# Designs tried in a protein design run: peptides against a protein of PDB entry 8BZL. Part 303

Target 1, 228 residues: chain A of PDB entry 8BZL
Amino acid sequence: SYDRAITVFSPDGHLFQVEYAQEAVKKGSTAVGVRGRDIVVLGVEKKSVAKLQDERTVRKICALDDNVCMAFAGLTADARIVINRARVECQSHRLTVEDPVTVEYITRYIASLKQRYTQSNGRRPFGISALIVGFDFDGTPRLYQTDPSGTYHAWKANAIGRGAKSVREFLEKNYTDEAIETDDLTIKLVIKALLEVVQSGGKNIELAVMRRDQSLKILNPEEIEKYV
Target 2, 242 residues: chain B of PDB entry 8BZL
Amino acid sequence: SRRYDSRTTIFSPEGRLYQVEYAMEAIGHAGTCLGILANDGVLLAAERRNIHKLLDEVFFSEKIYKLNEDMACSVAGITSDANVLTNELRLIAQRYLLQYQEPIPCEQLVTALCDIKQAYTQFGGKRPFGVSLLYIGWDKHYGFQLYQSDPSGNYGGWKATCIGNNSAAAVSMLKQDYKEGEMTLKSALALAIKVLNKTMDVSKLSAEKVEIATLTRENGKTVIRVLKQKEVEQLIKKHEEE

## One batch from the design tools (peptide; made by RFdiffusion4, then SolubleMPNN)

Design b1_p27_5_s1 (from b1_p27_5, 13 letters changed)
Fold by OpenDDE base, seed 2:
Structure b1_p27_5_s1 (fold): chain B 228 residues (1-228), chain C 242 residues (1-242), chain A 27 residues (1-27)
Amino acid sequence: as target 1 above (228 residues)
Amino acid sequence: as target 2 above (242 residues)
Amino acid sequence: SEDERLRAVMEEAKAKKSAKFDPSLYE
């Protein structure tokens, strides 16, 4: 027999499986998101890709729609499920509402999905956190973070994964209006934040940039080195 | 705590899925399977462990399965689980073909199965499949392809990789000898024999203990061929002469 | 059977808690 009550309250009121899922997130490599004035930037610690592995199959940053992308930390397979569900919802929204999703909308959708998996019998929580960035139709840049519990909040800047604490501490000290005054400065801030935890400099960083009315752009290593 | 070792896959206090890890441990003791991507084809080579004297003398594929006209896979792990998954792969591929009147892209087939695997790690009353798979295929989008998937539902594309017993050592050897951009199917076959000879838990490599399949393109069609025993013998002989 | 052997390996791993952490499962 299996225990159907996977996620239940402890005597002290804790949901252990949710907390443990958060520990799974900490096993993931670091991701950072920063909202600039007219730009959103995601930076991730590159996973050590095996020499013979095809790089195209290794993705920590993915597009959910033309105006929304996300980075995640935690279980890779779990992330794929969430990403696929989110993509379907984005397309469905376009068909039914005839407008792209807002970043908040799709974040709330993902959060709701995660929350259901914390309250349903016979399901364990998703072992992922996500940074979701993009632009609303009105051109407003947005950054949201969600965790295994299904909680979500809007952020100016945030980080997830194993080095998140250090990165957040850095951002708390260095995120100012001056630091995000330009797109380049915003990108530089992300890189500096990641360098708090990433070894070997810019070679181990992947950066994604989304500007207003532009598609997601993944920077190549040479472009990243420009900002180091 | 034994609580996290139950059939239902749940997180440990450290954020680990022990049932998945246990499945992977079992796979590590299964027969070796390797895949190598070449410029002009892709191959699977698998250890054949179950040699029963009462089996028909006709060489059959124990570990390599044709999925459709453009894809094949090899399995490492629990045979019963493998049978379920390989059947599902065939069904998915067939349904796609019927729906779209074209073969399913290789990666899409892999991901479809991986979603199933993942589900068995998240839903109650289910255990992870004790199987890893190597997939070889061709499609018009990416040409020749090699993929690996594990019990977690994770997958990746590879130029060369190995699953099962001594897979880590095999991968190391592949890294040393694989020549990116210069790999022919012929050289890949030779490399496969070389690696298997060193990694299989046998005193001497023999054709009866090795299954090899190649996937090539001929006249705009995919050809999946399981090598005959004599062909494998010749490959082994060539290796011994070098 | 081979399947029985592999199942036994899983049970042994469970008993010994000897399963190896695979970082490839996490990103």
Scores: peptide ipSAE 0.365, ipTM 0.779, DockQ to the pose 0.843
Fold by OpenDDE base, seed 5:
Structure b1_p27_5_s1 (fold): chain B 228 residues (1-228), chain C 242 residues (1-242), chain A 27 residues (1-27)
Amino acid sequence: as target 1 above (228 residues)
Amino acid sequence: as target 2 above (242 residues)
Amino acid sequence: SEDERLRAVMEEAKAKKSAKFDPSLYE
């Protein structure tokens, strides 16, 4: 008989599978999110795509809707499940409420999904953390983070994955109103933050930018080099 | 703790899924499968280990399965698991065709199966499938395509790749010899033989130990063909003469 | 059978805890 109770409390109140799922997140490459004044920026450490691998099939940053995008760290297959569920919810919300989701709403949805997988018998937690960025209908930029436990919080800036600690320390020191005064400065801040943990410089960074009333834009390597 | 090695896939203290890793280890000892994307087609080449003289004539292939008119796959790993997954692929493809009156795009079929694989790594009472797959196909969106999937539910598109025994060495050889943008199906076939000759744990490569399928387009239709033994023999002979 | 052999490999890997970490599973 398999133990149906995968995620249970230890005698000292720990949910070990949730804690271990957080360790799985740390095996992922680093992702950074920064909220500017009128911009949100996601930066990720670009995993060296194998020479013969199709880059189209490797994405750490994805759109959930026209006004929301997400970066993740952890198990790739788990992330795909969460992304698909979130996309369906975004479309459903547009249909039922006749407005795009708020960034908080979709974050809460994802968080609730994760939480259920920590409480349901016969399911292990998702091995992913996510940075969710976008714009609310009123034009307010938002950044949220979720972890395997299903917790979520709003941030000005945050990081997930292997180098998250170092990147967060950098952001705590360098995130100022002056540092995000312009879109370009905000992008530069993300790049500088990633360079704390990325060894090969700008060639191994992927950046996604969403400006107010604009679609998600993934910067090409040439555009990134202009900021370095 | 033996607890993390149970049938139910759970995280280790280090965030590892040991059951998935064990499945991948088993696959590493399975027969070699190669996939190569060319400009004018895509191919699968697979090691045939079960040469049983008493086996009735294999109608198609032991390790290569036709999924629909536009896609085929090869399998490395546990045959029983492979049979379940290949049947599921066929069902998914048929359901899509019935619903939309057009063939399922290649990546969507791969993704659908990968979601199933992932589920078997997350839900209790389930074990990961001990199978990796190579998919070849054609669709109107991306043309000729090659995909690889593993027990975790992860997948990727490739120009050339290998699964099973000595896959790492095979991939290295493919990286050295694969010429992007210049690969013809003919050259891909030659490359497949070259790599298999070096990576298969056999003293001499023979046609009886190799299955090859090609996917091409003729007159606006996809053609999936398993090479005859004589054709494979000719490829091997040509390689030996070079 | 080949399947039995592969299952044996898996069981041996389990017993020895010799499975290799595959970084491709994580992004």
Scores: peptide ipSAE 0.367, ipTM 0.787, DockQ to the pose 0.842
Fold by OpenDDE base, seed 1:
Structure b1_p27_5_s1 (fold): chain B 228 residues (1-228), chain C 242 residues (1-242), chain A 27 residues (1-27)
Amino acid sequence: as target 1 above (228 residues)
Amino acid sequence: as target 2 above (242 residues)
Amino acid sequence: SEDERLRAVMEEAKAKKSAKFDPSLYE
């Protein structure tokens, strides 16, 4: 009976709807984030775009602001809601505080939004996890992860989605100071990590790179192949 | 488990939204709608199932709705839900026009409705809409456009797609015959008839059972036209002669 | 009516749990 209510505690202290939302995340394709010295990189498993589908409308990586990007895994429609709210907050912050958001700030905002949806009787949790990357105004690269519960943490590297476990295991073994010594090496690390779960090599990978004082760059397939 | 099929859309233990899936199942049994993007226009073709003798011969588009001067949509699913959503689309478009003194961009209208659909999958006391939509439109940003949305609030842009009964088969046929970059509106119309002829469970395709609308640009203005029955008959005849 | 038919389909799908997983809902 407890699992019929929107986000209530079970007798053993579980929030079933939150746990089930986490299962929804696992149905999403894999995303990976890595923080380098002067670079942040997001890599995602490219969902097979249907032959007749417009690629413009299929985006797993999105900009929240000029200095912040996000990749998500889980329910696409849920992600759109979170992205829109985050974008509005980023703009609002610029207007009210006269500075761009820190990566932590916007992560906390998203986390708080998710948490509220876990506590409201009239709402189900968001079925998404997110990797949020960017640069603070002082030029510090940041990577955060958030999940359906609203929990968030800062990471050096992390992964979400279907293949996240395997990718995380790879990153735990291979993330070293040497491996992120250069921008190129950092990008290579992301690609190698994704290749643990992605079939057919670089053709099924999308990469977003943000360097210090630079805008988000989505790498084209040819650029990705240079790192493979 | 029956426990997760409550009125409120909640996650199953596997992370599934069963109410959304049920809505999509119903849509799969609805009348077929297809959309095709061409270089010089975009079209919607829809199966007309309600042929009542008492329906006034006034060219009433049962499944194709004009949203504004630059957009139209076709609906597969529950008519009552469709009426609510099409009304909302019109209201959103009108409010935008009044506020900004320019037509709403096509994708923005689609996303606005998709946000509503999504909300009905997340908020308690609500059920998903039992409706999928195809949108055709023109704007100054992207030109001719075709979109599809489903009960989850997900949407995508398409060169060609199909919703409703036998949609999977229709999509497969479209994939085979759609020539990227070479599609004219004329060829798109022919393709639409070809696909409908194979996907509709009728012995013979008739103009009475098919609604077709085209969206074109003439002299810098968008023209949305529902084809006359005679025009559809000619298209069918041409197909039968090939 | 067509609407009644579609509603019946939904009820049947609910009863049979015959709805299919759609991976397109997840990204």
Scores: peptide ipSAE 0.360, ipTM 0.784, DockQ to the pose 0.841

Design b1_p27_5_s1 (from b1_p27_5, 13 letters changed)
Fold by OpenDDE base, seed 3:
Structure b1_p27_5_s1 (fold): chain B 228 residues (1-228), chain C 242 residues (1-242), chain A 27 residues (1-27)
Amino acid sequence: as target 1 above (228 residues)
Amino acid sequence: as target 2 above (242 residues)
Amino acid sequence: SEDERLRAVMEEAKAKKSAKFDPSLYE
């Protein structure tokens, strides 16, 4: 029975554990990323933080470095492992190369990590997808996505998680040069995209914005409401 | 269908980790543990199920473990697994202290253990730990803290929470009665008794079946104290009179 | 023992496939 081995090829060439890990991602709340002209924006569906839970410990968006941030969907514990590894690599790169990582570099690192976990007989794949955004040292905004398989691609806009299909459909229709002409318009685009799947409006959305030569900024609910 | 019930934690076709879910199911039948954060302290209250008259009373607590001078935890689940994890927590804390000459921050200790838990859900030949933990602590960064972790390696900070038997009901009660920003340790103790009285599968709550520990700050030092049985009796009595 | 009881619960859950989906595991 092919399903008993952790990650092996089926007779038809499928890696079931990788496919199943992708299903785990779909159980996560929605995250969206959009690359603007001089801005990158991550938006996430706020999981209803239990009334008594400390919000500080619930983060779907995290900084990997000063110039890179990531949103994920899927297994929370798995994400923590990936985030920690990525952070260490970012710091290591700064020390060894004396420059911050490019967004592509750190994405590739994460992708490689994921891929290794799909090839080892002693490990299951990571049950996470990630949107990685940031700026290269030359000031170019970047957006990448990684999947449990270890694949990665650059995107203008993309979404992951349970509502990703609907959000992507929206973005495919509405992502234009005009729609991202300004930072504000780019932020609005992300909000509108999330509202396709998020119930109860702006209160259930978290937004992170990174502008050129600026640090990651998480918008407060009041700031988000200004765009709605 | 039995293919995904192997000892090795793998994804089901729908993206579920059944071994983790089974572990959580077991924990749901374990003794209840409750944690409440107050302005002036934090407490753990745990159901004591193994009341054996022949047990040597010389131990600090059956369900509540001191980790270091600034942290304690309670466990719900398999005791053998709990012992391993508690020992690991102590080792991590001690290694940190030796390396940095300061106590490990609370969240960092929790995270370190959670990384271990997570690994046991991802590496072949291992099973998830059948244990959830509540952590109470104080550090200079965040003050009094309460954390919960589960077999998946997930954790979160809480103002109040519950693990073990009837935890969902307990959490609901806590949500109703917990007053954010106004919770004193005294009121937290009363709330703990109230919730335990309703959630424990006992006809009558008795002091012998409940362990309570408080973590406070006195003169710039952390004090972890397990309440005496008489003190617990008084709390129960007070509750019964209301 | 309590541990034996809990292990039995796990085995029973496995046998019955009665595991409950916990959304808290996913974010």
Scores: peptide ipSAE 0.359, ipTM 0.784, DockQ to the pose 0.843

Design b1_p27_5_s2 (from b1_p27_5, 14 letters changed)
Fold by OpenDDE base, seed 3:
Structure b1_p27_5_s2 (fold): chain B 228 residues (1-228), chain C 242 residues (1-242), chain A 27 residues (1-27)
Amino acid sequence: as target 1 above (228 residues)
Amino acid sequence: as target 2 above (242 residues)
Amino acid sequence: MEDEELRKVMEKVKEENSAKEDPSLYE
C-alpha cells in the first residue's frame, strides 16, 4: 500500500522529513558549480574509491543531455532515479518541441518531481540536492540548484554537500567579474573553491567543463593539475 | 530513536535511513559470497550453510543463480527476498532480449534491479529488500565484469569484493593478494579458496560448504559453469598443501 | 541556519544511534 502519509507538518509548521532529507545531502561529498561568461564548470570532491572498486561506476557528475549536466549530493540511489527521469524528459522534449530543454526547464522538472515526493502519500522526499548547469539553445550559460524540498534558484556560483558552507563562503568573497573573465580563470576559481575542503590537491577533484556549443568534457587529472 | 527505525522509508533527523542500514546489518550475518574478476574470466564463490541431509538437492547451487547466458549472481541475505529479486533479474533480461534482439548489457541489468531496490526504500508500505547481490557477467562493451548491489539500490563495479559474514576481513585479504592486471582465473580460484578458508566460521573448509561458479568465454560464447564438488575438493586440497 | 530544535533532536538521535552508518550510501 502506498497511501500512508510520510511527509506531514509538525505542530510548529515544519516538514521534518524534508529537513532531514537536507541532512542527508550534507552527508554527501562536496560539489561546486560556477557560471562563467561562456563556460559552466562543475567540480566535485572525489570520494575515496576503494582499492578494488571500479571508478567507472562511481559518478557524481552526469550528463542529462548534450547541453545539460548535473552534480548531486546525498543518497546515490535516489540520485540515479532523478537522473534517469530527467534524461527521459530531455529526450521527450526534443521529440515533442524539436528543441533541447532549457536549463531552467529541466531544473523545474526535477524540482517538481522532488516536490511531489514531499506531498504524495506513501513517498519520502529525495535525499539529494543537485547543481544543474548547461547552455540554453540561445547560448546562455546557466547554473541552477535544487534541494529535497523541490525549491530551485538560479545562481552565479553555488555549492552543495558536506563542505558547501566553506565553499560558498569562499565563492562569496572571490566570485567577481574579473575572476571569471576567461574560461581558465573560471576553472581556477572552481579548483580554488574546492581546495578549501578537499585534501591532497587536484588528485581528489573531478572537474566537468561545458563551453558554448561544445559537449561536456571531464578533465583528466593532468589537466586539473595545470590549474593547481 | 525507535520511531525512526521501526517505520519504513523515513529519514531520521540526521538524514539516515535506518531500515536500509538494518537490512545491511542483517546481510552482514548471512553466508559469505565472494566475487573475483580475472583477465580470462570471473567467478563467484559462496558459503553454503544449509546442508541438511534430508534436502533433496543438497549439492545444488543454493546461492548462485544463472540469470541469462551471459550473467550470473550470488545472494547474501533473506532467501525469500533473494528469490524475488533473482526472478526479477531474469525477467528484465528476457524482456530486453525480446525487445532489442540482443542480450542486456551487464551494468544495465544491475541498474534496473537497483532502481527496484531503491523504490522499496522510498515508497510507503514497503520495506527494503534484505539482500545484497554479486553479479558476474560478460558483454561486448566492457568484457568480464563484477558488480555488487545492496538494499539501498546502490551498486558498484569491482575487481574483487565480498558480501555477507566477515566481508570486511575478506575484502582486506583480497586487497592484499589481488594482483591487478595479472589475475588468471586459476589464480582467482585459489584466492577464493584462501579467503573463504579464513573467513568462514568453520573448523575445516569442505567442498560441501562451498559453491563456486565461473564465467568464461569459449569460441566466442559465454560459458557459465558451477564447479562440481570434486573440483572444489581439489582446490581445497591444493590450498592445504601450500 | 539550522533550527535549534532540529539540532537538539539530531543530537539526541545521534546519541541513541546503535546502527553503524554506511558512508557508501551517500555521494
Scores: peptide ipSAE 0.153, ipTM 0.635, DockQ to the pose 0.239; fails the geometry check
Fold by OpenDDE base, seed 1:
Structure b1_p27_5_s2 (fold): chain B 228 residues (1-228), chain C 242 residues (1-242), chain A 27 residues (1-27)
Amino acid sequence: as target 1 above (228 residues)
Amino acid sequence: as target 2 above (242 residues)
Amino acid sequence: MEDEELRKVMEKVKEENSAKEDPSLYE
């Protein structure tokens, strides 16, 4: 059976392992990204931290560099590998090129990494999708999405994970120039989008905000409640 | 469903890694290991199953391993896999020390091993390690720490947790009795005995079947101590009188 | 036949993986 082997083409031209990796992504909690005018926002469904678990070790949003952050959906351990490699590349780029990476550059790097794992013998695809946001050196806000296949595209807004369909439908309806006119409105849009799939309101949402020429800020629950 | 039980860890149609799940199932049959974080220390408590009278080497600890001066771990699962992973932990810690002239931070050591575990779930010709680990340690960044890792390469920090046989029941008990912010090492030891007494399928808990290690700070140094059998007996006796 | 083919693929993958031990796993 062609579906049991290394990532190979089926008779009908499908890469089943890639498709199945996409199913693994759908098991992940929801993440949403929105590009505003001068802001990028990532929102994630906060995984219920077990009562005795340290919240510090449960992170779905991570910085890749000072100007780039990423949210993922899918296999946590797979994500860690991708994050680490991306961080190394960001630092390497700074050393060799003497400038930080563009958001597109690091996205392409991650995408290429994923693609190689879909084609290399003895490797399974990464079971993750990622939303990558940040600012280019010229101050342009960017949002990219990548999936297990290694494809990537630039987006105004997008979502990944188990509730991604509903969130995307919401964003398609509500993403307008007016809705992102201010930083606060952009944040509000992300929260509203997540509330389509997240139960119990702002307590189950984590938000990361990156403004132009500012460092990544993770909003505390009190700050999130101000927008709900 | 059996069709995707391939020797290589691959995704099922529904996005599951069955080999990882099966490895975790295997760990569920291993001896129980507990970890509890206190304000003044951290402890590991493990079930000792291999009490063979013919064993020549009285190992002070069968399931608890010192990794370096600031960290120890306990293992649940396949013994041979555990030996490989504990050795790797020691090597990673030693290499770091030699390179940076300071002890490796606790989380970095855990993460390094977890990356290895993850690789064994992604690369062909490899199987997942059939081992879960509890890590206890101290570093200057976060103080006393407790971590758990599984065959997937996932890990988390915990105030208290359990791996191995009856781990779900143990975790439930820990959730009920663990007092956040008020846990002393003394109270943690008592809690460990209480939980082990209920989770181990033994008629009577004996010191011969329980290994306990504590990690504390004394005069600015980390002290890892395996409790003597007499000390464990006293803890058990105290529990029976309560 | 399927098991033998799978075994051959696995052996080849094992050999290739042993040769391509990504040094980054040990870095």
Scores: peptide ipSAE 0.045, ipTM 0.600, DockQ to the pose 0.036
Fold by OpenDDE base, seed 4:
Structure b1_p27_5_s2 (fold): chain B 228 residues (1-228), chain C 242 residues (1-242), chain A 27 residues (1-27)
Amino acid sequence: as target 1 above (228 residues)
Amino acid sequence: as target 2 above (242 residues)
Amino acid sequence: MEDEELRKVMEKVKEENSAKEDPSLYE
């Protein structure tokens, strides 16, 4: 029964629901990821939190495991589903394999999940892209991106969301070995990249930093201002 | 022309989920529900539209539902959908209690339902729930809490918020009058009456048209209380005298 | 072909839909 087919090929070979899901991602606030030498950094544009909203319930950056973090752009509710599934997988992996997941492994898991939702009848694609950062158990920093189609790639730096194009253009010009020579420079690069699209400066930026053998650290606004 | 299942929520060319937005629009026409977080408690205030003259003076809550001993919710939207979701909330809470021998944390209950809501936006043959909810609760982790969820499965914590008819205006008023860190339950009740008086499409606010529930802590226990009509009348009277 | 038909339908809906985008859905 074709009545349940949500994602089908067009005559010209397009998966419109996937493409439209990508448009949903573009409506999300900007997220940036940068891989340094011994650091991974996620930066996100803070959505204007309503005056009476509890900020703790608004999180664009989340930990998937002790060694992996994710930022997303797109449908918030969809993201929560993906995050929860990923967290379960990370824990399952630790129990079964007795090692934490590699960043690639969990990215592939998420990507496969997304892909299945593009091929399964009666399911729409996830309306999210994600930047997944972390360290493999061997200490190698990693950055991956995944989109609604279920594709994923490793990156040195990338951006997703409404300002992604401008941020990517900035990163393409400014991402050099010198620019990531130190942890501080790497953080600075992320901030500068976000400032291309964020109007209110450091107050509207959230930064998460993961260093080798360290847990995720969310920088406070004061710490961010030191880099601006 | 094979009719696409009109019940399946799909992306528009611009990446919008119109069925979710339409559900939210429907909620905008529902009775007003308000939530306010105070230092010493949290409250829900809801518009009661169905005044059955034949109902004996037994005050029943139409819009406010007790979920467990530590949580309650108010609903704006389709009544049948609301019943399903409130029952599900109760079941989730009960299953958690049985499994862990402690009450479910407030946010976890909200999230569990929101995952269900989200699923109804993603899986074929399902339509979004035409319901937004306000949740009030207490747990040992965060104390008194107020949450809002919508048909998308999105949720957020709030100090004060409103859903349903004229919610935008209500939220604006709350932003103006809500004093962070200084809100007592008493002041919150007064604020609720003030906002409802301005946002409800009634010429005169009456106790029969307003349901109010408070959640407090007494002797280490959560107390959920629906205000009696006389108590609501007193609040309205006090407001009229200010 | 089914997706193209869907696209056409959705385009029509887009043209007819005056509903404002709710930014709360997207983060």
Scores: peptide ipSAE 0.198, ipTM 0.750, DockQ to the pose 0.246; fails the geometry check

Design b1_p27_5_s2 (from b1_p27_5, 14 letters changed)
Fold by OpenDDE base, seed 2:
Structure b1_p27_5_s2 (fold): chain B 228 residues (1-228), chain C 242 residues (1-242), chain A 27 residues (1-27)
Amino acid sequence: as target 1 above (228 residues)
Amino acid sequence: as target 2 above (242 residues)
Amino acid sequence: MEDEELRKVMEKVKEENSAKEDPSLYE
């Protein structure tokens, strides 16, 4: 019965529902994260907002807290659930521990949530991957990725979504200490990486930047064009 | 026999949620609902398919529901599912009002329902709701608003949109004729009639087959009004004269 | 149902599926 065992092991040891959830992620628009020296940058492919759609309601990058933001790829509605729970946890942590969450802490929380949905009877996995970036209280920039399985790892740079393979290949070749030497160079690296898969240049890119002791800044199209 | 386990929404090998997609397809066969945002108001226009002669001419909005004093919605899809969701919307809105002594913000109400919808796509033993909704409302944060939600629990804000039968064609027409920043409620009403006339599979648009509700602000209060049949007739007549 | 059986069922569903993918579901 599917109701009792949604995610089960195949004879060869695969969790097909998790793998299929990863395929759902690949249907999402591309997101890129890069950790610089004193900056973290998220870039996402803008979906062609329908002419009559309110852009305010289309958010691919969101703040989880003042020091943490997230981009995702996959099922939008699933992402909303994860984001909301993460936000609640961030606030709860501030109240109980009297400090903001570390990026690793909130990533682990999200990962644990995802993992539970891979093991719980009567629940399907979340169809999302996430790039989580931010600063720890000590000022260290962090980038983490989570996938539908509930695994998480720290990265220097990574990508998720439909163009992730090409973007990752680009990053593997071009991510150097020199390429992230300055904030501007780091931003340029993200843009160049996205341009591997995004058509029509800077108009179809959304960028978010977080610097040490600063809040999330979403760049406007004009600001992005300066880097192109 | 398509052994679709209808009880559990699961991923296909390609990462698709077919039960959600099938629910959305079912909605495509429902009566057309339009929403249009104007500078001075917002409206819903919906096709009436079940005109039973024995129905009392009561202002029975078959498809348009008042949610609270500041919001209304229109539904496309399974009627029983729609009733459950509209009742839930009302409960959420009332609970918020009681707790905070203020009306619930429009987007927050939409999101609350969307979280419920999403849950029905993720938890076993549940099927997606076969309903899409258009929401119209006013709040102090964003003023007049129009939202659309689907069985997946996804939602978006819109200047104009359509759900149900021939929705794609309707949206195309709206894109062509919607003038951003210049849309009055009067012009929006005219546009709604124009689009419905083209999208409804009827030889002639009749006021009996159309429900229209407007949401406006008067003296600092939200007014939700369902247009009388005579008013709709006048709108249709005006369109025919143009 | 084992995942392999599920896979077979889902593959069949994929082949028979008349529903069009809605890209709005994914971001």
Scores: peptide ipSAE 0.151, ipTM 0.644, DockQ to the pose 0.310; fails the geometry check

